# Peptides against a protein of PDB entry 6UG1, part 217

Target 1, 304 residues: chain A of PDB entry 6UG1
Amino acid sequence: SNEERKRRKYFHMLYLVCLMVHGFIRNEWINSKRLSRKLSNLVPEKVFELLHPQKDEELPLRSTRKLLDGLKKCMELWQKHWKITKKYDNVGLYMRTWKEIEMSANNKRKFKTLKRSDFLRAVSKGHGDPDISVQGFVAMLRACNVNARLIMSCQPPDFTNMKIDTSLNGNNAYKDMVKYPIFWCEVWDKFSKKWITVDPVNLKTIEQVRLHSKLAPKGVACCERNMLRYVIAYDRKYGCRDVTRRYAQWMNSKVRKRRITKDDFGEKWFRKVITALHHRKRTKIDDYEDQYFFQRDESEGIPD
Target 2, 301 residues: chain A of PDB entry 6UG1 as posed
Amino acid sequence: SNEERKRRKYFHMLYLVCLMVHGFIRNEWINSKRLSRKLSNLVPEKVFELLHPQKDEELPLRSTRKLLDGLKKCMELWQKHWKITKKYDNEGLYMRTWKEIEMSANNKRKFKTLKRSDFLRAVSKGHGDPDISVQGFVAMLRACNVNARLIMSCQPPDFTNMKIDTSLNAYKDMVKYPIFWCEVWDKFSKKWITVDPVNLKTIEQVRLHSKLAPKGVACCERNMLRYVIAYDRKYGCRDVTRRYAQWMNSKVRKRRITKDDFGEKWFRKVITALHHRKRTKIDDYEDQYFFRRDESEGIPD

## One batch from the design tools (peptide; made by RFdiffusion4, then SolubleMPNN)

Design b2_p26_4_s4 (from b2_p26_4, 13 letters changed)
Fold by OpenDDE base, seed 4:
Structure b2_p26_4_s4 (fold): chain B 304 residues (1-304), chain A 26 residues (1-26)
Amino acid sequence: as target 1 above (304 residues)
Amino acid sequence: KERLEKLKKYLEELLKEFKEYLEKEK
């Protein structure tokens, strides 16, 4: 019905806002000065120097290579720090079906909201789910004065799915779900003027995304709970940016159709949400990023 | 605390505006 379509759009938007606010709150928590002091001690001076290479005027790529090596070593250090990776409670922040949402609304399950103190303790001890681990990794890089963003792939329920029963049956459903991350890191490369993508926990990969990311979910089973639609970047200065274009190969042809921003109203609304979460002035980094997104939009073309 | 409450209030207003929009879209 038209009513059910409206209801699903509303719940999608409500859920998206809640997820984006969650990302904002976690981004604030990882800016903790107490946590920063503790995590900076995990990074030896030699690794810190690799994170802050001098600009090679002859070959800026050498400076980028040092930064990449520093980031690799930081991932290794982070793996040593992280002692216990907890399984997600149910599906964590992965996409729920409409049936699961209805069942959850009827069940007054006390969501144990993780308190800031518990989060900081979890990161400090190296005990938590993969999301806490990624968030802690971003905190460690920020503690080393690296311009690291927390990236969140927001997984609101699919308002374009009008099926009543979307039971996800499968013995490997959890493995398929967690195959790709929903949180990762981006690091600003001041030499190449690009964001470097870092997944320290799931795929344990560093990439310089040109056209395709390894973090973009592939295959039906993986996409059931991880649909690339809203990749939100939270920076150390409380900037909030939609970076979906980086990770979406087919933004115009495929991804846009699954976003609330497919129509003019949804675009305006989503911009208001981003603006509400964006608490810094524009920088030259944003200009370089927008130029990159523009080039990626032109190169994809208009969908047939 | 205050900044987060201001943000929540603003987001609640945005959700209200959107609810009202969805109700008007006959």
Scores: peptide ipSAE 0.146, ipTM 0.766, DockQ to the pose 0.864
Fold by OpenDDE base, seed 2:
Structure b2_p26_4_s4 (fold): chain B 304 residues (1-304), chain A 26 residues (1-26)
Amino acid sequence: as target 1 above (304 residues)
Amino acid sequence: KERLEKLKKYLEELLKEFKEYLEKEK
């Protein structure tokens, strides 16, 4: 019905706000000074120097290569620190079906909200789910004075799915769900004026995204619980930015149709959500990023 | 139209509450 379409759209919006607020809270927690002091001790001086290379005036690419090598070594150090990767409880922050939402609303399942103290302990011990591990990795880089962002791929229920039964066929193995991450890291490269993408936990990859990312879900089975729609970046100064354009190859043709921002009302609303979560002044880094997004938008073109 | 405006208002109020919460945590 038209009413059910509205209901799903509104529930999607509410769920998206809750996810984005969750990302903001986790980003605040990883700024803990106590955690920072502990995690800085995981990084040897030689690796710290690679994270902070001098500007090579002859070949700025050499400085970027040092930073990339430093980030690779940080991923290796992080793997040594992280002792226990727990499985997600149920689907974690991956996308739920409408049927799962309806069933969960009827079942007063007390979501055990992880407390800040428990999170900080989990990161410090190296015991937790992949999301906690990624968040801890971002904290370690921030402890080394690296301009690292927490990235969250927000997975609200698909309001464009109007099927009555939205149950996934039981064959969607946990493996297909977790094939691509929900959380990852970005690091500012001051030499190339670009964000470097780092997945320290899932794919264990570092990439400089040009046209497409390895972190973008591919294949029907993977996209059922992980649809690239809202990739939100949280920086160390409590900035909040939509970085979906980096990871979406087909933003205009495919991704926009699955976003609340497909209409003017949704665009204005979503801008208000971003503004409410953005607690810093604009910087030159934001200008370089917006220029990159503009170039990517022009290069995709308007779908015919 | 009216139900859409009510929900817009509710989401704006919710955003205001979240903004106020985030301002108190500073």
Scores: peptide ipSAE 0.027, ipTM 0.590, DockQ to the pose 0.044
Fold by OpenDDE base, seed 5:
Structure b2_p26_4_s4 (fold): chain B 304 residues (1-304), chain A 26 residues (1-26)
Amino acid sequence: as target 1 above (304 residues)
Amino acid sequence: KERLEKLKKYLEELLKEFKEYLEKEK
């Protein structure tokens, strides 16, 4: 019905706000001074120096290569620190079906909200789910004075899916779900004036995204619970930015159709949500990023 | 209509409450 379509759209919006707020809260928690002191000790001086290379005036790419090597070593150090990767409780922050949402509304299941203290302990011990691990990795880089931001791929229920039964049947559903991350890291490269993408936990990859990312879900089964629609960046200064354009090859042709921002109301609303979560002044880094997004929009073109 | 307006208002209130929460943490 038209009413059900509207209900799903608004529930998607509510769920998206809750996810974006969750990302903001986790971004605050990883700024803990106590955690920072502990995590800085994981990074030896030689690796710290690679994270902070001098500018090579002859070939700035040499400085970027040092930073990339430093980030690779940080991923290796993080793997040594992380002792226990827990499975997600149910589907974690991956996309729920409409049926799962309806069933959950009937079940007064007390979501055991992880407290800040429990999170900090989990990161410090290296015991937790992959999301906690990624968040802890961002905290470690921030402890080393790296301009690292937490990236969250927000997975609200698909309001474009009007099927009543969206049950996901299959023993491989969890494996396909976790094939691609929900959380990752970006690091500012001051030499190339670009964000470097880092997945320290899932794919264990570092990339300089040009046209597409390895972190973008591919294949029907993987996209059932992980649909790239809202990739939100949370920086160390409580900035909040939509960085979906970086990871979406086909923003205009495919991704936009599945976003609340497909219409003017949704665009204005989503801009209000981003503005409400953005707590810093604009910087030259934002200018370079916006220029990059503009160039990516022009290069994609308008779908015929 | 009324249920949708209530939900819209609730989302606007949530955004307001969240803004106010973030202003108090400064």
Scores: peptide ipSAE 0.025, ipTM 0.601, DockQ to the pose 0.044
Fold by OpenDDE base, seed 1:
Structure b2_p26_4_s4 (fold): chain B 304 residues (1-304), chain A 26 residues (1-26)
Amino acid sequence: as target 1 above (304 residues)
Amino acid sequence: KERLEKLKKYLEELLKEFKEYLEKEK
């Protein structure tokens, strides 16, 4: 019905806002000065120097390579720090089906909200789910004065799925759900004027995204609970940006159709949400990023 | 605390605006 379509759009937007606020709160928590002091001690001086290379005037790529090596070593140090990766409770922040949402709405399950103190303790001890681990990794890089962003792939329910029964046909093994991350890191490369993508926990990859990312879910089974639609970046200065264009190969042809931003009203609304979460002035880094997104839009072309 | 409350209020207003839009979409 038209009413069910409206209901699913509304619930999608409500859920999206809740997810984006969650990302904002976690981004604030990882700016903890107490946590920063503890995590900076995990990074030896030699690795710190690699994170802050001098500008090589002859070959700027050498400076980028040092930064990449520093990030690789930080990822290795983080793996040594992280002792226990807990499984998600249920599906974590992966996408729920409409049936699961309806069943959950009827069951007033007290979501055990992780408190800030418990989060900081979990990160400090190296005990928690993959999301906490990634968030802690971003905190460690920030403790080393690296311009690291927390990236969140927001997974609201699919409002484009109008099936009455949206039950998953199979025991989508926990393995298929967690094949791709929901949270990752980006690091600003001041030499190349680009964001470097870092997944320290799931795929354990560092990439300089050109046309596609390894973090973009592929295959039907993986896309059931992880659809790349809303990739939100939270920086150390409480900036909030939509960075979906980086990770979407087919933004215009495929991704846009599954976003609330497919229509003009939804685009305006989503911009208001981003603006509400964006608490810093624009910088030259934002200009370089927007230029990159523009070039990516031109290179994708208009879908036939 | 105050910043989060301001954000919450603003997001509640945005959700209201969207609800009203969906109600107008015949």
Scores: peptide ipSAE 0.120, ipTM 0.745, DockQ to the pose 0.917

Design b2_p26_5_s1 (from b2_p26_5, 14 letters changed)
Fold by OpenDDE base, seed 5:
Structure b2_p26_5_s1 (fold): chain B 304 residues (1-304), chain A 26 residues (1-26)
Amino acid sequence: as target 1 above (304 residues)
Amino acid sequence: SKKLEELKKKLEELLEEFKKYLESLE
């Protein structure tokens, strides 16, 4: 019905705000001074020096290569620190079906909310789900004075899916779900004036995204619970930015159609949400990023 | 934290704007 279409659009918007607020709260928690002091001790001086290379005036790419090597070593150090990767409880923050939402509304399940103290303990011990692990990795890089962002791929229910039953086939559902991350890291490269993508936990990859990312879900089964629609960046200064354009090859032709920002109301509303979560002044880094997004929009063109 | 209270207030404002938008579509 038209009512069910409205209800799903609205529930999507509410769920998206809740996810974006969750990302903001986790980004605050990883700024803990107590956690920072503990995590800085995981990084040897030689690795710290690689994270902070001098500018090579002859070949700036040499400085970027040192930073990339430092980030690789940090990812290896983080894997040694992380002792226990827990499975997600149910689907974690991956996309729920409409049926799962309706069934969950009837079940007064007390969701055990992870407290700040429990999160900080989990990160400090290296015991938790992949999301806690990624968030802890961002905390470690921030402890080393690296300009690292927490990235969250927000997975609100698909308001474009009007099927009544959206049940997913059970057996491989978890494996396909966790094939791609929903949290990762970005690191500012001051030499190339670009964000470096780091997945320390799932794909264990470092990427300089050009046209497409390895972190973008591919294949029907993987996209059932992980649709690239809202990739939100949270920085150490409580900046919040939509970085979906980096990871979406087909932003205009495919991704936009599945976003609330497909219409003028949804665009204005989503800008208000971003503004409400953005607690810092604009910087030259934002200018370079916006220029990159502009160039990516021009290069994609208007979908035929 | 002050930032969490500011965020809570902004979330409440956004939810109220959203409620009004719901009502405008009825």
Scores: peptide ipSAE 0.075, ipTM 0.719, DockQ to the pose 0.521
Fold by OpenDDE base, seed 1:
Structure b2_p26_5_s1 (fold): chain B 304 residues (1-304), chain A 26 residues (1-26)
Amino acid sequence: as target 1 above (304 residues)
Amino acid sequence: SKKLEELKKKLEELLEEFKKYLESLE
């Protein structure tokens, strides 16, 4: 019905806000001074120097290469620190089906919300789920004065899916679900004026995204619980930005159709949500990023 | 429907609560 379509849109919006606020809270927690002091000790001086290379005036690419090597070494150091990767409880923050939502509404399962103290302890011990691990990695880079963002791929239920029963095939569902991350890192390259993408936990990859990312889910089974729709960046100064354009190859043709921002009301609403989560002044970094997004929009073209 | 209006109201309330929470962190 039209009423059910509207209900699913509003529930999607509510769920999206809750996810975006969760990302904001986790971004605050990883700014902990106590955690920063502990995590800085994981990074030896030689790796710190690679994270902060001098500007090579002859070949700025040499400075970027040093930064990339520093980030690779940080990813290796982080893997040594991280002792226990826990499985997600159920689906974690991956996308739920409408049926799962309806069934869960009847079960007032007290979601054991991880407290700040428990999170800080988990990161400090190297024990937790992949999301905690990625968040801790961002905290370690921030402890080394790197301009690192926490990235969250928000997975609200698909309001465009009007099917009553999406029976997900049970057996491989977890492996397919966790094949791609929902949290990762971005690092500002001051030399190339670009964000570097870092997945320290899942794919263990560092990339300079041009047209497509390795982190973008591919295949039907992976996309059932992980659809690239709302990739939100949280910086160390409480900036909040929609960076979906970086990771979406087909933003205009495919991704927009699955976003609340497909209509003018949804666009205006989503901008209000971003504005409410964005607590810093605009910087030249935002200008370079917006220029990159503009170029990516032009290069995709308008879908016929 | 009544349920849609309740969801809309909850969304508006949560947005305002989260805005106030975020303003309290400044």
Scores: peptide ipSAE 0.027, ipTM 0.625, DockQ to the pose 0.044
Fold by OpenDDE base, seed 4:
Structure b2_p26_5_s1 (fold): chain B 304 residues (1-304), chain A 26 residues (1-26)
Amino acid sequence: as target 1 above (304 residues)
Amino acid sequence: SKKLEELKKKLEELLEEFKKYLESLE
C-alpha cells in the first residue's frame, strides 16, 4: 500500500538517525585522552616520523609514499595489539530485513548497549568485534596526531524493498555479510590534498580512491546486508560529512534511488541531520573534498 | 494510519533528544 511505503520511509529515516548518532557517540569515545595516551605507546618513533613526513618540494609523491608506509606499519602494529576478534552478535550493524525488524519489535530484547568504560577497556585490551577494532585503530592514529576520520557505512533497512518476506536463509549469510566492512578509516594526505582510505581489520587494505573502492560491496549476496548508501565521516573535531560520493561509482544512476535524498524533502531532512552532527567550522580540507566530489559528479554525468 | 503518525512523532522526539544531547556536549 501507499501507507506501507510511507511507514517504511519514516522507519528508514528513524533508523538512519540512530545509526548516525551511534557513529557520533563512538567518535566521541575514541577521542578519550586516557585511551590516546595508552595507544600512542604502541607506535614507535620511526613509525611516527613516517606518519609525519617532511614535504618533498621536488616530488610530493615521495611524502605520500612515506605516509602510506607509516599507515601500513600502523596496521601491522594494530594486528599485533588486537588479540581477540569477536563475531558480531546476530547481524551487528549490517542491514536487517523488514521481517527481522517486525519480529524484533515484538521481542523486547534488551540489547545490552556497550558502555563507554567497557568500550575503552575492550580497545585497550585488544578484545572486541571488528567495529571496536576499527574504532580503536582510528584512536591510535589520532593519538599520533594523524588527521584520521572514522567512516561508517550506515545500513538502514531498504525502504525501496516493498517485499513482505525478505528472510535470508543462506548458510553462508554471515560470511557474505562480513565480506565488506561497515566501519573503516580515512587519513588526510596533506601532500596530495586527498583522503586515503584504510581498512585495517577486514580487507587489511590501503587505497587512494579515484573512481571506485575495494570497500564498495559487490555481488548480490554481499549487497543483501551491506548496501553502500550512506557513508558518513566523523573527524577528531566532531565534523560530520557525507562521503558516499567517494565510494559510489554510480551515485546518480544507482545509489541515489536507494537514498532518502532522492526527493527534496529527504534531501532537506538529511542535511538537517548532518548539520546537527557537524560541530566544527568549515576548513580548506572540506573545500578540496567538495571539489573532488563535484569533479566526480561531472565525470559520472547524468544517467541516461 | 496511527502507526505512521506514531513513527513520525518518535522521529521528531528522537531528533529533539539528540539535539539536546549535542547541546550538552558543547
Scores: peptide ipSAE 0.026, ipTM 0.627, DockQ to the pose 0.043
Fold by OpenDDE base, seed 2:
Structure b2_p26_5_s1 (fold): chain B 304 residues (1-304), chain A 26 residues (1-26)
Amino acid sequence: as target 1 above (304 residues)
Amino acid sequence: SKKLEELKKKLEELLEEFKKYLESLE
């Protein structure tokens, strides 16, 4: 019905806000001064120097290469620190079906909310799920004075899916679900004026995204629980930005149709949510990022 | 429908609770 379509749209919006708030809270927790002091000790001086290269005036690319090598070594150090990667309880923060939501509303399962103290202990010991691991990696880079963002791919239920019964085939679903991350890292390259994408846990990759990312879900099975729609960046100064454009090859033709921002009401509402989460002044880094997004929009064109 | 209005109200309340949470962090 038209009413059920509206209900799913509003539930999607509510769920999206809750996810974005969760990302903000995790971003606050990883700014812990006590955690920072512990994680800085994981990075030897030689790796710290690679993270903070001098500007090569002749060839700025040499400085970027040093930063990339430093980030690679940090990813290796992080893997040595991280002792136990736990499986997600159920689907974690991956996308739920409408049926799963309806069933969970009937089942008053007490979700064990992870407390800040338990999170900080998990990161410090290197014991937790992949999301905690990525969040801890961002904390380690921030402890080394790197301008690292926490990235969250928000997975609200698909309000465009009006099918009643999408029984996702259970067992193969977990491998396909976790094939692509929900959380990752971005690092500001002050030399190239670009964000570097870092997945320290799932794909164990560092990339400079141009047109496409390795982190963008591909294939029907992977997209069932991980649809690239809302990629939100949380910085060390409590900035919040929509960075979906970086990871979406087909933002206008494919991604926009599955976002709340497909209509003017949804766009205005989503902008209010971003503004409410954004707790810093605009910087020249935001200008470079917006210029990059503009160029990507022009290069995609208007879908025919 | 009443359920849609309740969901709209909850979205507004969640935004306002979130503003208050953020004001408590500053």
Scores: peptide ipSAE 0.027, ipTM 0.619, DockQ to the pose 0.043

